# Designs tried in a protein design run: peptides against a protein of PDB entry 6TME. Part 246

Target 1, 324 residues: chain A of PDB entry 6TME
Amino acid sequence: NRLKRAYIALQAWKKAFYSDPFNTAANWVGPDVCSYKGVFCAPALDDPSVLVVAGIDLNHADIAGYLPPELGLLTDVALFHVNSNRFCGVIPKSLSKLTLMYEFDVSNNRFVGPFPTVALSWPSLKFLDIRYNDFEGKLPPEIFDKDLDAIFLNNNRFESTIPETIGKSTASVVTFAHNKFSGCIPKTIGQMKNLNEIVFIGNNLSGCLPNEIGSLNNVTVFDASSNGFVGSLPSTLSGLANVEQMDFSYNKFTGFVTDNICKLPKLSNFTFSYNFFNGEAQSCVPGSSQEKQFDDTSNCLQNRPNQKSAKECLPVVSRPVDCS
Target 2, 324 residues: chain A of PDB entry 6TME as posed
Amino acid sequence: NRLKRAYIALQAWKKAFYSDPFNTAANWVGPDVCSYKGVFCAPALDDPSVLVVAGIDLNHADIFGYLPPELGLLTDVALFHVNSNRFCGVIPKSLSKLTLMYEFDVSNNRFVGPFPTVALSWPSLKFLDIRYNDFEGKLPPEIFDKDLDAIFLNNNRFESTIPETIGKSTASVVTFAHNKFSGCIPKTIGQMKNLNEIVFIGNNLSGCLPNEIGSLNNVTVFDASSNGFVGSLPSTLSGLANVEQMDFSYNKFTGFVTDNICKLPKLSNFTFSYNFFNGEAQSCVPGSSQEKQFDDTSNCLQNRPNQKSAKECLPVVSRPVDCS

## One batch from the design tools (peptide; made by RFdiffusion4, then SolubleMPNN)

Design b2_p24_3_s4 (from b2_p24_3, 9 letters changed)
Fold by OpenDDE base, seed 4:
Structure b2_p24_3_s4 (fold): chain B 324 residues (1-324), chain A 24 residues (1-24)
Amino acid sequence: as target 1 above (324 residues)
Amino acid sequence: SLSTTEKVIKKISNELYEKFPFLP
């Protein structure tokens, strides 16, 4: 009996709670698991006459605890949302049995360990949110081989390079922000056909921006701020026909910010502050447009306010990085 | 207007709802 298995799983989970401040699991008593708060039942896909646990939603429950291996008995779960709790430990490998997993949100918890590779085992996964945890180590390249629509990885402890497989991703939204990623953005990024939003904020990324970024014609948000990027902005950025928000602030960029970038047709906000740009087109000047906002603060621009000193600029500007 | 992220999430949720119409 599938519901009996679910009962075993849910009771094991209740026992794994250290704190339930809102008494969310107070009604988790007895065999009627479909009445449990945050547990949702539906007819099974393989047999509509059978009722199964199809979803878990414990978002914002502030529950402290861990995920016990018995959760692997919830084989019919397609939605698993436990956002904004205090769950700790690792994601159980036993969750590989949840072959119907479609949305997996464990964001804003206290999970630790390596990337939860069990997520790679789910053939139907479309949404993965593991942000605001303490996941560490390398990002598996295989994550981008998945047919995910959204990948939220931000605010973790991931290290190493961004996999070149990123170009295979069909995701519209990908966040890398506030990790420890290093190296260059892969040139394959331009192959992300469905990309709308990508965020690299607050990593240790470096090198030149790949020219292939300009191929991201559907991107609306591109944020590469707070990294170690060098060189000039690629001229191919003129290809970002749909970009609305663009941020390159807090890097080590040099060169000239061109009209072709600042006149992008849908550009609303463009922040390139805290770099070493030594020139900008008139169209890039803050206040030059009523429809666009620019920030050129703390660069090496002549005749602009709040710029770096010559002493700070000269060592960098005089040694431009050739990105060719 | 909804952010792109919100739109994506809603789209995904709608697809899930089609499979499991009894989910909230």
Scores: peptide ipSAE 0.165, ipTM 0.827, DockQ to the pose 0.671
Fold by OpenDDE base, seed 1:
Structure b2_p24_3_s4 (fold): chain B 324 residues (1-324), chain A 24 residues (1-24)
Amino acid sequence: as target 1 above (324 residues)
Amino acid sequence: SLSTTEKVIKKISNELYEKFPFLP
């Protein structure tokens, strides 16, 4: 009996709670699991006459505890939303049995360990949110082989390079922000045809930006701020026909910020502050447009306010990195 | 198959859109 298995799983989970400040699981009593707060039942996909636990929503419950292995008995769950809790430990391998998993949100918790590779076992997964945890180590290249609509990885402890398989991703939104990723952005990034938003903010990324970024025709948000990028901005960025928000601030970029970038047709905000740019087109000057906002603060620009000193600029500007 | 998922999605408060993915 599927509901009996669900009962076992949910009771095991209740026992795994250290704190339930809002008494969310107070009504988790008895065999009628479909009445449990945060538990949602639906007709089974294989038999519409059978009621199964299809979803869990415990968002914002402030529950402290862990995910017990018995959660693997929830084999009909397609939606698992437990964000904004205080769950700790690792994601159980037993969740591999949840083959209908469609949306998995464990964001804003206290999960630790390596990337939860169990997420790779879910054939129907469309949404993965593991942000605001303490996941660490390398990102599995296989994550980008998944047919995901969104991949949220930000605010973790992920290290190493971004996998070259990123170009295979069908995701519209990918966040890498506030991790420990290093190395270059893979050139394969230009193959992300469905990409609308990508965020690299606050990593240890370095090297030149790949020219292939200019192939991201559908991108509306591109944030590469707070990294160690060097060289000039790729001229191919003029191809970002739909970009609205672009941030390259807090890097080590040099060279000239071109008119072709600042005149992008949908550009609303372009921040390139805290770099070593030594020139900008008139169209890039803050206040030059009412429709566009620019920030050129703390560069090596002549005749602009709030720039770096010649002492700070000269060593970097005199030795530009050639990205050709 | 999508119909069951859609029904569940409608019942669950999805706050995905409240989370700005471009913000850290």
Scores: peptide ipSAE 0.027, ipTM 0.584, DockQ to the pose 0.051
Fold by OpenDDE base, seed 3:
Structure b2_p24_3_s4 (fold): chain B 324 residues (1-324), chain A 24 residues (1-24)
Amino acid sequence: as target 1 above (324 residues)
Amino acid sequence: SLSTTEKVIKKISNELYEKFPFLP
């Protein structure tokens, strides 16, 4: 009965293909779904004597089509990888029946609409990759209540503020890059106890960086480049004992870049170019260290090459934003 | 050496394989 349901689902999906340039579904014929290319069977968790469809892998198949609601019949699927295709439309709500979902990768497709809230219904989900799509609207706060190890949201059309619930996340890797997020980074960010890598690149984020960033003791990568951040860098950044890659470039930061930041013990690359910094410690100067790379290009620094003109600097530097 | 991202993905995959040892 379970394989019969899988057959119905997979045949409905084949009918939803507009183009299959590699003939991936050419062998999707007959009741033996476990022989289908990209379909993987395993013994059921509840009954080892029963074979079920446990995984789908159609990565890099360049398939054009959509996800039909009949995919909700694949109730035993724990792995769903369909990246690098041309699937369009929305993620079906019927996928809520896939209660064993563990890894969900729909990245590099043509999906549209709001955040796929069906992903929030999966109790065992650990990996969510929806990057490189056209998802839009607000990010549901509840995403960070999930016990996810990785959250990839980059290269979409998400807007509004980052939810304050971010501090509840147990994820080690989170990407917000290349969306339309706005507002400040929530102060609760410092509560992300397992965070190793966080990327905010290329959004409309603004305001001062929260001091609580300095509480991220396990972070190795922190990239906030290409936003609208203002004010001075928080002094608490000296607490980032494990940061290796840090990027604040292409913002509106002002003030002095301190020794306490540039001398971080694990820091290998620190980019703070294209801002309005008016001073830097000697330890921040590019070429001052063989072990660390710095970029101070296009700031308001004295006696440094490739800086902004006084005309560009004076209006901003003379009116620093107080973040205190 | 694997990046942090790759390590996380590998960990998740390993956990999945423990549940479904016949998955590729």
Scores: peptide ipSAE 0.156, ipTM 0.822, DockQ to the pose 0.670
Fold by OpenDDE base, seed 2:
Structure b2_p24_3_s4 (fold): chain B 324 residues (1-324), chain A 24 residues (1-24)
Amino acid sequence: as target 1 above (324 residues)
Amino acid sequence: SLSTTEKVIKKISNELYEKFPFLP
């Protein structure tokens, strides 16, 4: 009996709660699991006469606890949303039995350990949100082989390089922000044909930006701020026909910011502050357009306000990194 | 207008509802 298995799972989970400030699980009593707060039932896909637990939504419940292995008995769950809680520990490997998983949101919790590789076992997964946790180690390259529409990884402890498999991703939104990723952005990034938003903020990324970024024709948001990028901006960025928000601030970029970038047709905000740019086109000057906002603060620009001193600029500008 | 993120979530939710039309 599927509901009996669900009862075992949910009762095990209730026992794994350390704190339930809103008494969310107060009604988690008895065999009628479909009446449980945050538990949603539907007819089974394989047998419409059988009622199963198809979804869990405990978002914003502030529950402290852990995910017990018995949650693997919830084999019919397609939606698992438990964001904004205080769940700790690791994601149970037993969740590999949840083969119908479509949406997995464990964001804003206290999960630890490596990337939850169990997420890679779900054949139908479309949405993965693990942001605002303490996940650590390497990002498995296989994550980008999944047919995911969104990948939220930001605000964790992920380390190492971004996998080259990123180019295989069909995701429209990917966030890497506020991790410990290092190395270069892979050249394969230009193959992300469905990409609309990508965020690299606040990592240890370095090297030159790959020219292939200019192939991201559908990107509307590109944020690479607060990293260690060097060299000039790729001339191929003129290919970003749909970019609206672009941020390269707080890096070590040098060279000239060109008209071809600042005149991008959909560009509304371009921030390139806190770098070592030594020139900009007139179209890049803040206040030059009513339709576009620019920030050129704290560069090595001549005849602009709020620039770095010659003492700060000369050591960097005199030794430009060749990205060719 | 919906943000890109909201559009993605809405799309996924719609797909889920196609499979489970009785979900709230």
Scores: peptide ipSAE 0.097, ipTM 0.794, DockQ to the pose 0.689

Design b2_p24_4_s1 (from b2_p24_4, 8 letters changed)
Fold by OpenDDE base, seed 4:
Structure b2_p24_4_s1 (fold): chain B 324 residues (1-324), chain A 24 residues (1-24)
Amino acid sequence: as target 1 above (324 residues)
Amino acid sequence: SAAREKNLAALEEKKNAFRNKLFS
């Protein structure tokens, strides 16, 4: 039966633990898997009279170990949370059998290898959190073809470009931060119809910001800091009617920061420090508003404190990148 | 920066909201 399969899976997993500091699996004994700490049972969707393992929550258990292939026997699991452990190795391909997977959180672990493509096989997946691991290589374009609500990829070792398929994503939140992504932000970004929060912090992204960012009228958080972006800020950023937090700091931007950006109606924090901006509107000046916070530090602004020297500014400001 | 910290906090809040919804 299904619970017998679950028993086999969970016992295999217990055997795959190298360390269980909080004795989380201490009660993982006997056939009554529904009594196991961190294991949650529910009636099966296809037969309400049958009890199945529907969820795993081992968050913050500090367990060291790996995910054995026998976890593929947990075919009724829809919620899988193992956040903040010390699990290592790869995500087993056998998890493809978990066709009800809805939320998959393996964040803050020690997983390695390429993007876990098994996540792409789950037809009902809505939440994917693989951040704070050592996943590497290219991000598969197919991730954005999925009907995901949230995608957390930050703090990994992903490389290559952001897939053009990003525009197909239905996600409200996507994080790319602290990887090794390179190239430009795809112009298709403006097609992300449900996007609220997107974070590109601390990558090797470059080029001009696409004008299509201005189409993201529902975005509340846009952080592109700590990259290699060049050129002027797109005038179309005036379309970000709901942006609250915006960060372009630590790039190579030039030009003038306009009123149309700084007067965005929901803007709470706008950081554009550590660039090469040579002018700003009065509305962008730190302290100009009680409702908005600005940081213009380390630019090429005249009559502002903590700016770059003329020697540092002149070579960059005199050779603006044309993004047209 | 304070802005980045706020952004990160907002993301964590979003994550928590999803978790709460799914485990409610």
Scores: peptide ipSAE 0.019, ipTM 0.591, DockQ to the pose 0.211
Fold by OpenDDE base, seed 1:
Structure b2_p24_4_s1 (fold): chain B 324 residues (1-324), chain A 24 residues (1-24)
Amino acid sequence: as target 1 above (324 residues)
Amino acid sequence: SAAREKNLAALEEKKNAFRNKLFS
């Protein structure tokens, strides 16, 4: 039966633990898997009279170990939360059998290898959190074809370009931060109709920002800091009617920061420090508003404190990148 | 599909029940 399979899976997993400092699996004894700490049962979707393992929550258990292939026997699991552990190795391909997977959180572990393509096999997946691991290689374009609500990829070793399929994503939150992504932000980004928060912090992204960013009407957080972006800020950023937090710091931007950006109606924080901007509107000056916080530090602005030297500015400002 | 929507609704209920157990 289903619970017997779950028992086999959970016992195999317990055996795969190298360390369980909080004795989380101490009660993982006997056939009554529904009593196991961190194991949650619910009526099966296909038969409400049958009890199945529907969820796992081992968050913050500091367990060292790996995920054995026997976890593929947990075919009724919809919620799998094992963040903040010390699990290592790869995500087992056998998890493809978990066709009800809805929320998958393996964040803050020691997983390695390429993107876990098994996540692409789950038809009902809405929440994917693989941040704070050692996943590497290219991001599969197909991830954005899925009807996900949240995609957390930050703090990994992903490289290459961001797929153009990003525009197909229905996600409200996407994080790319602290990886090794390179190239330009795809112009298709403007098609992300449900996007609320997107974070590109600390990658090797470059080129001009696409004008299509201004089409992100629902975005509240846009952070592109700590990259290699060049050129002027797109004038279309005036279309970000709901943006609250915007950060372009630590790039190579040039040009003038306009009123249309700094006067965005919901803007709370706008950081454009550590660039090569050579002018800003009065509305962008730190202290110009009590409701908005600005940071213009370390640019090429005249009559502003804490700016770059002429020696640093002249070579860049004199050769502006044309993004048109 | 209608079947998928029904399944998703059921999953939402499970999610809520699961969350309630986690936070109780």
Scores: peptide ipSAE 0.025, ipTM 0.632, DockQ to the pose 0.060
Fold by OpenDDE base, seed 5:
Structure b2_p24_4_s1 (fold): chain B 324 residues (1-324), chain A 24 residues (1-24)
Amino acid sequence: as target 1 above (324 residues)
Amino acid sequence: SAAREKNLAALEEKKNAFRNKLFS
């Protein structure tokens, strides 16, 4: 009877398609849902003799439509991929019935509304990708209480501050890029014990970088570019023993870029361009290393090419923000 | 910038690796 419920769900979804340019659902006919293109069946976890719909993969199908509430009948689905379509509307609350949800990817669609709180109801969720949509409003603090491995939020309309609960996150990858997040990065960020990659690109974040960033020993990618950060780079950044890609460009940072940062042992690329840094160590100079790439463009550095004018620098450099 | 593109590309690669593990 599980496949019958799946049939009802999938037929309702087919009816919710406005356009299927690649005829992906052309074979979505008849009760044999396991033969449907993009539908994957597997033995049920509770009864290996029963075949169930365990996965959906409609990635890159360019389908226009919406997600009907009948999708809540797909109670055995653990993998839901509808990346790069033109689905619109909201994520149905009925998906709360999909208690086995492990990976949920609705990225690169036309979804709207607040954060899909139904994602918080899935006890086994490990992968959440909602990037490249039109989700808006506040990020619920509870998202970081989830035992997620990856959280992709970039290219949406999320606003307000980043929740303090971020420090509770077990995620290895988190992206906030290209939203409307504001305020400071929470000091609790240093408690993200599994963090490898974090991206803040292109938000309205401000204030000083918290010293606690230096506690992120497993971080390989740290990108805080295109924000409104001020003050000096924390000296504790010398603790980023595994950072490979680091970007602080397009902010309002001041002060001196130190050897301790530029000589980080795994550092491959360090971009600190388009700030108001008034000095850099020799190890930070582009071309100083064969193993590291640096960009110091458009700062307030002396004896370096492509720097800001004294007129642009003086008002900012003479009034550095104290982050103490 | 090229650096930002590299950072984003690295994230995409990790995502792809994660997905490949799930679907392989």
Scores: peptide ipSAE 0.020, ipTM 0.589, DockQ to the pose 0.206
Fold by OpenDDE base, seed 3:
Structure b2_p24_4_s1 (fold): chain B 324 residues (1-324), chain A 24 residues (1-24)
Amino acid sequence: as target 1 above (324 residues)
Amino acid sequence: SAAREKNLAALEEKKNAFRNKLFS
C-alpha cells in the first residue's frame, strides 16, 4: 500500500523533528496522511484510482531536525519544498527512489556535506534549489547534463572551478552567487541556449571574461560582481541584445567602457563601479540617459567624481592584462 | 544595487511560476 509506506515515512520524519515551533506536524497523526498539514495527495500516474502523496510543502515552518532515510518511501513525490527551516545533516541517498521528482527545494536550511548527488539520479528533475545551506566541495559536472530549467546554488560553500559542462545546460536561470568558486568562466558558457539569468556574485572567479558571453542573446540578467576578473570587457558584449541588468562591479577590470555596451537596446541598469576602468564613453556616464542607470564609482576615470586616487590606479592601469 | 534587487525579485518570480505550474 502506497499510503501505508507514506505513513511510515512521514512518521519517521516527525520523529526526526527536534523542534516544531508552529506545530506544523501536530495533525500528523493516524493513517490519513493526505490530511497532514503540508502533505498533498493526488491520483497516481499509473493508476488514477489510487491516491498517493505527490507533494510536500513545509516552507517557512522553522522546523529543526533532519531528513531520515525513510523519506525514500515517498516514491510518488514530485514536489518537495521544505525551504526556510532548520533541517540539518545530509540529503538521504534513499531519495533516489523518488523517480518522479520534479521540483526539489531545500533552500534556507542547515544542510552540510558535498553536493547532494542524489539529485542527479532524478530523471525528471526540472527545478533544483539548494541555496542558503552549507553544501561544500566541487560541483559535479553532471549537474549541467540534466534538463533543468532552474539551478539555484547560491550562498553555499562550493569550491573549485565551474565545470565546462555548463554549456550543455538548458537552464534559463543559474545562480552561483556567494560561494567559493575559482578559476575562469568556461568558454562553453556561450552554448547555454536557453539562458536568461546568470549570477556569479561574490566568488573567487578570475581571469578574463570569455568572448563567448556575447553569444548569450537571450540573457536578461548578467551579474559577475564581487570577483577577481581582469582585463577589458569583451567587445562581443555588444551581442547581448536582451540584457537588462548587468553588473561587473567590484572586480579588477581595466580599459575603456564602450558605447557598444552602454547603448545595448534593453539595458536598464549597468553597474561597473569599483574597478580600474580608465575611460568610458559618454553614453556610459551616470545621468546621461533617463532610461538607463549607470554607476561608474571608484574607477580610474578622469573628470568623474568618486574615483580612485592616481596612486591606487597607476600600478594597475599601467599594467593592463592582455586577454587576447 | 537596483540591479541585484531586480535580479533577486526575478528569481523569486521564476520560482513561483514553476510552483504554480505544478500545483494549479
Scores: peptide ipSAE 0.018, ipTM 0.574, DockQ to the pose 0.269; fails the geometry check

